# Designs tried in a protein design run: peptides against a protein of PDB entry 8OXM. Part 161

Target 1, 371 residues: chain A of PDB entry 8OXM
Amino acid sequence: FKAEFRLAGGVNLPKIIDCVGSDGKERRQLVKGRDDLRQDAVMQQVFQMCNTLLQRNTETRKRKLTICTYKVVPLSQRSGVLEWCTGTVPIGEFLVNNEDGAHKRYRPNDFSAFQCQKKMMEVQKKSFEEKYEVFMDVCQNFQPVFRYFCMEKFLDPAIWFEKRLAYTRSVATSSIVGYILGLGDRHVQNILINEQSAELVHIDLGVAFEQGKILPTPETVPFRLTRDIVDGMGITGVEGVFRRCCEKTMEVMRNSQETLLTIVEVLLYDPLFDWTMNPLKALYLQQRPEDETELHPTLNADDQECKRNLSDIDQSFNKVAERVLMRLQEKLKGVEEGTVLSVGGQVNLLIQQAIDPKNLSRLFPGWKAWV

## One batch from the design tools (peptide; made by RFdiffusion4, then SolubleMPNN)

Design b2_p18_3_s2 (from b2_p18_3, 10 letters changed)
Fold by OpenDDE base, seed 4:
Structure b2_p18_3_s2 (fold): chain B 371 residues (1-371), chain A 18 residues (1-18)
Amino acid sequence: as target 1 above (371 residues)
Amino acid sequence: ELGKKMAEAKLEARKKLR
């Protein structure tokens, strides 16, 4: 390890360190303290398995459909080493970072990110109708700009087109894999984009197995497919390449049902893997100031000295695990709202749910569903 | 004008990577 470190910013002050490997290569690493990286590590292993399944299928392999992974080494319940995703930027930083964000640069007369947040926070406790109306006003006055990411990074038209396709494929793969694993909506700071590949890297996987639906403000979308996410695909939006890549990914996931169920079952019953949403974690995820570029620490349940009888906790846990497995089985069968759908029908439903402004307007304002 | 903003933003992005 080099003696020097850099701070990545944020309240937890993660340290960027450079390590020289035995191969003589320098590798940048992020050392996080006060964060449980076990869930991230487990989810990266699941993503690697999903990637293996996607590489076995000819249609997904030809399309190079992969979910981007990073190395996670948990060192303790509160510390670990992450591979620093070199050459990545949070999409939130690119889009809405103060005065330098793409929204401000390209749409200087639109609402500021702060104005949008304020308007949506004012209606947070209001009716769904009031939330929808204000969300539509925000959306009208905060137009998507993420198309400019690829345009800024890739000046050659042929490279630009290729990278926009790589982005679209990455969104499709991560959306469907994320839906199967129940990652739900992803905060804009927890989605990195690679400045060279245009592929997405999902970080801070502290919400999985649809645990976002039991948050104080439940998630209402299967994955993040907000207006900026769609704008990055260019003029075709969710049609054509995105839809086809979602369908091909979903086909592989559904055809791998037994493997995915077995893996997730082992993970859900692993006593070392706490995937359950606890009340403190839920509060932390939905009370943090949005200006914190920080990954949500997995609050371990150990800070709750609630002497609940071990027996009542175990019965509750088993019922939640069973429900998660049942819902995973439904997803892999194409069962949505009690109806069996084709791959195309299921993917269509998920896309419609994810882009529905009624669903987006109901999300926690802190997750910036207008971005 | 858009092309100029894109070129400037690309130059800044390259400066942040150094």
Scores: peptide ipSAE 0.020, ipTM 0.531, DockQ to the pose 0.019
Fold by OpenDDE base, seed 3:
Structure b2_p18_3_s2 (fold): chain B 371 residues (1-371), chain A 18 residues (1-18)
Amino acid sequence: as target 1 above (371 residues)
Amino acid sequence: ELGKKMAEAKLEARKKLR
């Protein structure tokens, strides 16, 4: 370990440390001191399993369909070490950085990221109709620019084309795998892009098994397929490569139903794996920047858990776990809203749900659905 | 010119993915 560390910003002040390996290579690591990394570690193992399934299938292997993984070493219930994804940037930093973000550089006459956020925060407590109208106004005045990521990084046209395909495949694979696992909280800071591969790295896997649907502002989309995400695919958008890669990923997931159910069942009943949404976590994920001032940590979480009969908690937990398994089985059978769909029909429904401006307008403003 | 080369590269790559 080097003697120096850097602070990453944020409430938990994670430490960036540099380590020299026995191979003489420097490796950056992120040390989190207040976050439970066990869920991230478990979800990385599930992603590795999904990658194994995708590599066994000839059609997904030929397309190089993989979800990017990183090393997680949980040290305690509130601490762990993450492999720092060297050569990655949050898509939010590239797109909506206030000083030099791609929206400001390529669309200087559009609304600022701050103006968009302000407009959506003003209607946060309003009707779905008012949210939709303001979201459409924001979208009209905040046009996609993510196509420029690959254009800036890859000047050779042949390389640029291959990297745009790698990006599109990465979005497709992570979207379908993420949907099957019910991965939520896919805001623009929780999705990194690799500057060399153009592949996505999903971080902060703390919302899984559709627990985003029980947030104070429920998640209404199966995955992030916002206008900038689509713009990064280029002129074909969701059609062609993206759709075919989603269908081939979904086919492998559905054909691997028994394996996926067995693994998720073991994880859901693991007493060391807390995947359930708690009120404090829900509050943290959907806190307003204005509400940071008054949350004195005076609610000992410890005192209220101790008084519910262990039996009633366990029975309620088991019912939630059973419901998650049933819903996972439905997804893997292609059951959507009581209807059995083909792989193509299911993928089409998910794409339509993810791009629907009515669904996007209902999301928490911090998710930045207009980006 | 860059747009034309990009359009041609897109056309060739569509032929390889059929």
Scores: peptide ipSAE 0.007, ipTM 0.378, DockQ to the pose 0.012
Fold by OpenDDE base, seed 2:
Structure b2_p18_3_s2 (fold): chain B 371 residues (1-371), chain A 18 residues (1-18)
Amino acid sequence: as target 1 above (371 residues)
Amino acid sequence: ELGKKMAEAKLEARKKLR
């Protein structure tokens, strides 16, 4: 390791360290000192398994359908080393970074990212109808610009077209795999884009198995398919390449039901893998930017010493695990809202749910559903 | 104007990558 470190931005000030491998190559690593990386490590292993299934199938292999993975080394319950995703940027950094963001550059007369957030925070405790009306006003005055990412990064038209296809395939694969695994907290800072490949890298995998639905503001979408995400696909939007890649990914997941259920069952009952939502984690994920000054929830691992009767904890845990497995089995059978759907029908329902302004307007304002 | 902003943004993005 080099003796020097850099601070990454954000509340936890993670350390960026450079290490020299035995191959003489320098590799950047992110050291988090107050975060449980075990869930990220487990989810990366599940993504690698999903990639293996996708590579075995001829149709998904031909389409180069993969979910991007990164190396995670958990060191303790509160510390670990992440592979620094070199050459990636958070989609939020590109889109809504203050005055330099793509929205401000390309749409200077639209609402600022701050104005949009303020308007949605003002209605956060209001009715679903009021949230929907304000969300529609925000969306009308904050038009998508993510098409310009590929246009900025890729100057050659043939390369630009290939990278836009790589992006669209990455969104499709990660959306369907993420839906099957119940991946939540897909805000614009938890999705990176690779500046060379145009593929997405999903980070901070701490909300899985639909635990986002039990947040104080429940998640209402199966994955992030917001207007900017769609705009990055270009003129075809969700039609054509995206839809077909979702369908082919869903076909492989449904045809791998036994393998997926067995692996998720082992993970859910692993006593070393805490996937459940806790109140402190829920508070941290849905904290207001204005409240950032007072409550650093030090997730003290020590506050678990409330000896609730081991029997009642185990029974409650087992019921939640069973519910997660049952819902996973339903998804893999194509059971949605008590109806068995075809792969095309299921993918269509998920796309409609993900793009529905009524669902998007109900999300926590920190998720930035208008982006 | 949009083409100029794209060119400037490309130049700034290239400066940040160097």
Scores: peptide ipSAE 0.017, ipTM 0.534, DockQ to the pose 0.018
Fold by OpenDDE base, seed 1:
Structure b2_p18_3_s2 (fold): chain B 371 residues (1-371), chain A 18 residues (1-18)
Amino acid sequence: as target 1 above (371 residues)
Amino acid sequence: ELGKKMAEAKLEARKKLR
């Protein structure tokens, strides 16, 4: 290991370290402290399985449909090592960086990212109607710019076109796989884009199996398909390539039902894999910037172990696991709201839910649904 | 103006790839 480290941005200040392997190659690693990386490691294994299923099918293989993965080595319940995603940038950094963000560069007369966040925070406790009206005002004054990512990175028109297709395929694959696994909406810092491939890398997989629906502000979209995500696809938006890649991914997932259920069942009952949402994690994920100053956890809250009988905790856990498996089975059968849909019907419903400004306006403002 | 911003961003992207 080199003696020098860099800080990655964010509250937990993860350390980027360089190590020299026994092969003489330098490798960058991200060391997280105070984070449980076991869920990330498990979700990467599930993504690798989904990739194997997608490579077996001729139609998805021809389209090069894959979800990008990274190496995760959990060291303890509160520490681990991640492969540094070299040549990636968070989409949030590209779009809404305070100094050089694409919105500020391409739309200097629009609202700032801070003004948008402030307006949506002011209505956070208001009616759905008031949230929708303010969200529409924010959207009108904060126009999408993510089309410029591929235009900046890829100068040759033929390369630009192919990379925009690679992006669109990556969004489609990750959206459908993410829906099946219940990843829900994704914070803009937790989606990386590869500057060479234009493919997405989803990181920090701490919300899975629809646990985003039990957050203090529940998720209302099946995956992140915000206006900038759509703008990156170019003029066709969600139509054509994106829709077809979603349908082909969903077809492979539905045809692999038994394999997916068996693997998720093993994971849900693994005593080493805590996928359940706890109140502290929920507060952390939806914490306000203002609330960061007061929650010094005074370690002196007496763990009054409410000795809830171990039997009642285990029965509660089993009932949650069973509900997750039942919902996964419904998704893989195309059951939405009690109706069996075709692959095209199910994909259409999911796209409409994900782009609906009424659903987007109800999301937690900290996740920036207008970006 | 857009062409200039794209040219500057292209130049920075090339500097980060070196």
Scores: peptide ipSAE 0.017, ipTM 0.470, DockQ to the pose 0.018

Design b2_p18_3_s3 (from b2_p18_3, 9 letters changed)
Fold by OpenDDE base, seed 3:
Structure b2_p18_3_s3 (fold): chain B 371 residues (1-371), chain A 18 residues (1-18)
Amino acid sequence: as target 1 above (371 residues)
Amino acid sequence: DLAKKMEEAKLEMRKKLS
């Protein structure tokens, strides 16, 4: 370890530590001091298994469909070492950085990222109709710019084309696998892009198995397919490469049903794997500026766990786990809203749900659905 | 532990996929 560390900022003050490996390579490590990295570690193992399934299939292997994974070493329930994704940037930092974000550079006459956020926060407690109207106004005055990421990083046209394809394939693979696993909290800071590969790295995997649907503001989209995410695919958008890669990924997932169910069953019943949404986690993920004042530190998390009969907690937990498994089985059979869909029909429904401005307008403003 | 259960599940999966 180097003697120097950097602070990454934020409430938990995570430490970035440079480590020299036995191979002489420097590796950045993020030491998180309050986050449970066990969920990230488990989900990385699930992604590695999904990657193994995708590599076995000829059609997904030819397309190089893979989810980018990182090494997680959990040290305790609230501490761990994350291999920092070197050469990655949060898509939010590229797009909506306050000083020199791509929206400000390429669209200087559009609304600022702050103006967009403010407008959506003002209607947060309003009707779905009012949220939709303001979201459409924000979207009209905040046009997508993520196409410029590949154009800035890859000046050679042939390299640019290959990197745009790599990006599109990465979005497709992570979107479908993320949907199958019920991955939530896909805000613009939890999605990194590799500046060399143009592939996405999904971090902070703490919302899984559709637990985003039980947040105070429920998640209404199956994955992040916002206007900037689509703009990064270039002129074809969600059509052609993206759709075909989603279909081929979904085909592999559906054909691997028994395998995926067995994995998820083992994980759901692991007493060391806390996947359930709790009120404190929900409050942390969807903090309102108004709620900062009432976080008295006095709610010892320890005292409320002790008073529910262990039997009622276990029975309620088992019923939630069974519902998660049933819903996973439905997804893997192509059952959507009580109807059995083909792979193409299911993928089409998911794309339509993810791009629907009515669904996007209902998301928590911190998710930044207009980006 | 979790790693062992996951390796056992991987081993059972390898046996079912063989």
Scores: peptide ipSAE 0.009, ipTM 0.423, DockQ to the pose 0.020
Fold by OpenDDE base, seed 4:
Structure b2_p18_3_s3 (fold): chain B 371 residues (1-371), chain A 18 residues (1-18)
Amino acid sequence: as target 1 above (371 residues)
Amino acid sequence: DLAKKMEEAKLEMRKKLS
């Protein structure tokens, strides 16, 4: 280990440490000190399995549809070492960095990221109608700029075009696999973009199996497909390449139903894999600035063994696991809202749900659905 | 256990896919 470390930013202040391997190669590692990396490690292995399925299908293989994965070594329930994705940046850092974010650089007369967040927090407890109106005002005064990522990084027009296609394919693959696994919306700091490949890397996989729907502010989108995510695809947006890559990914997922169900079943019943949403995790994920003052450091997470009878916990857990498996089976059959859809119909519904300003306006303001 | 079950699931997937 080198004696120096860097901060990667974010609430948990993860430390970037350089390590020299026994092979003499320097490797950067991210040390997280407050996160359960076991869920990340499991989800990375599920992504590797999905990548194996995608690589076996000729149509997805030809399109190079893959989810970018990283190595995770969990050390404890609250600590672990991640492979630092060298040459990646959080999309939130590129877009809405306080000093020199792309929104500030390209749209200096738009609302600041802080003004947008403030406006949406002010209406957080308001009606859906009031949330929608304020979200539309925010969106009008905070125009997408993520197209400039590829334009800044790739000066050659042919390379730029190929990298924009790589980005679009990466969004499509991660969106559909993320939907199947129930990852929901993703915080802008938990999506990294590779500065060389333009592919996305999803980190901090602490919400899975639609557990985002049971948050105090429930998720209303199947995946993150916000205006900046779409802007990075270029002028066609969600049409053409993105839609076709979603459809081809969904075809592989639906045709792999038995395999995916078996994998997820093994994971849901693994006693070492805590995927369930608990009140403390929910509070942490949707912490309000007003609630920051009352978190006394003395909540040892050990003492909230609510000794509910072991029998009632096991029965409640099994019912939640069964419901997750049933919903996964429905997704893999194309059952949406009680109707069986074609792959194209299902993908279309998911895209429409993900881009709907009414759904986006209802998301937790901390996740910045206007970005 | 999880790593072993996942390797077993990978092995079973390798067998079903071979």
Scores: peptide ipSAE 0.008, ipTM 0.425, DockQ to the pose 0.020
Fold by OpenDDE base, seed 2:
Structure b2_p18_3_s3 (fold): chain B 371 residues (1-371), chain A 18 residues (1-18)
Amino acid sequence: as target 1 above (371 residues)
Amino acid sequence: DLAKKMEEAKLEMRKKLS
């Protein structure tokens, strides 16, 4: 380890540590303090299994459908070492960085990222109708620019086309697998893009098995398919390559039902894998800038005193685990809203749900649904 | 300048894909 560290931006000020391997290669590592990296480690193993299923199928293998994975070494429930993906940037940093963000560079007359966030925060406690109207005004005055990522990074037209295709395939694969696993908290800082491959790397996998739906502001979309995400696909948007890659990924997931159920069942009942949403985690994920002033650092409460009877915790846990397994089985059967859908029908419904401005307007403002 | 070069490159690529 080098003695020097860099602070990564963000509330938790994660430390970037450079490590020299036994191979003489420098590897950056992110040390998150107070985050349970065990959830990330488990979800990376699930992604590796999904990648194995996708590689076994001829149609998904031909399309090179994979989820990008990273190495996680959990050191404790509150500490671990992430292999920092060298050459990745958060999509939020590229898009909405305060000084040099792509929106400010390409759309200088649009609303600032701050103005958009402020407008959506002002209506956060308002009706769904008021949220929708303000979201539509924000979207009108904040036009997508993510197409410029590939254009800035890949100057050769043939390379640019291949990278845009790699991006579109990565979005499709991660969206469908993320939906099957019920991944939440897909805000613009939790999705990295590789500057060399144009593939997405999903980080901070702590919201899984639809636990985002039980947040104080519930998640209303199956995955992130916002206007900038779509703009990165180019002229065809969600049609053509994206849709076909979603369908082929969903086909492999549905045909692997027994394997996926068995894996998720083992994980849900692993006493070392805390996938459940807790109030502190919910508060952290949906913290308001105004609420920062009242959070005294005294949440060193060893609330060991919520020894709710082991029996009542176990019964409540088992009922939640059973509900998660039932919902996973429904998804893998194509059961949506009480109807059995074809792979194409299910993928179409999920795309429509993910792009619906009514669903997007209901998200927590920190998710930045207008980006 | 960069935005204009990118629209030109985009127009050239549209012409190669048509």
Scores: peptide ipSAE 0.006, ipTM 0.280, DockQ to the pose 0.013
Fold by OpenDDE base, seed 5:
Structure b2_p18_3_s3 (fold): chain B 371 residues (1-371), chain A 18 residues (1-18)
Amino acid sequence: as target 1 above (371 residues)
Amino acid sequence: DLAKKMEEAKLEMRKKLS
């Protein structure tokens, strides 16, 4: 192991450690402290299954539609080694780094990332109308710059065009599979971009099966399709390549209903896979940056033994698991808000929901919906 | 085939989670 470490962004400040293997190869490892990497390990296997389904279909295989996966080695319930995706950066680090973020470099007269966050935090407890107005003001004074990622990394025009297509395909595949699995907590530090492939790597997969909807500030979007995410696609935005890749991914997911239901059913009833949202996890995910100082969770899990009879806990768990399976079945049938949609209709609804400023303005300020 | 790969993946999950 090298003596030097780098901090990855995020609340847990995961340490990037360079190690030399017995094979003489340097490998970067992300050491996450206090995270249950078992959830990430399970979700990576679900993504590998989805990739297998996508590779079997000729249309998705021709488009190279895949979710980027990484190796997770859980060391304990409180520690693990992620195979850090060497040559990846959090999209938040590229876009909104305090020193040299792309917004500051390309848009020096716009609001700072700090000013945007402050404005949205000030209205956090206000009406949806007030949140919407302030979000629109922030968006007007914080213009997207993520197009410059591919322009900085890929100087050859032909390579640049290919990488922009790879990015757009990666966003489409991860958005649709993430929606089917109900993946939440898609803030700018939980999405990495590969500096060589322009593909996205989703990390911190602990909010799944729509458990983001039961957070104190509920998640209101099916996936991250914010203005910078769209800007990275280039001039066509969500139209053309992105939409077609979403539709082809959704078609494969819907045609794989029995397989996906059987996988998720086993995971929901696996006693080793804690997918349920608990109040402590909810507080941790939606902590204010100002409150980061004092709440070391020295809240022993022991004190809220609410003496709910073991029977009432088990019955409540089973009812939540059944509801998750029913909602997954609805998604895979194209049932949205009680209506059966075509693949194109369902994908269109999801895109509209994800880009709606009213939905984006209602998100927790830490999600950074203006980025 | 797919069911067998799923059981193998489950078994591999259980072995990685144990």
Scores: peptide ipSAE 0.006, ipTM 0.444, DockQ to the pose 0.023

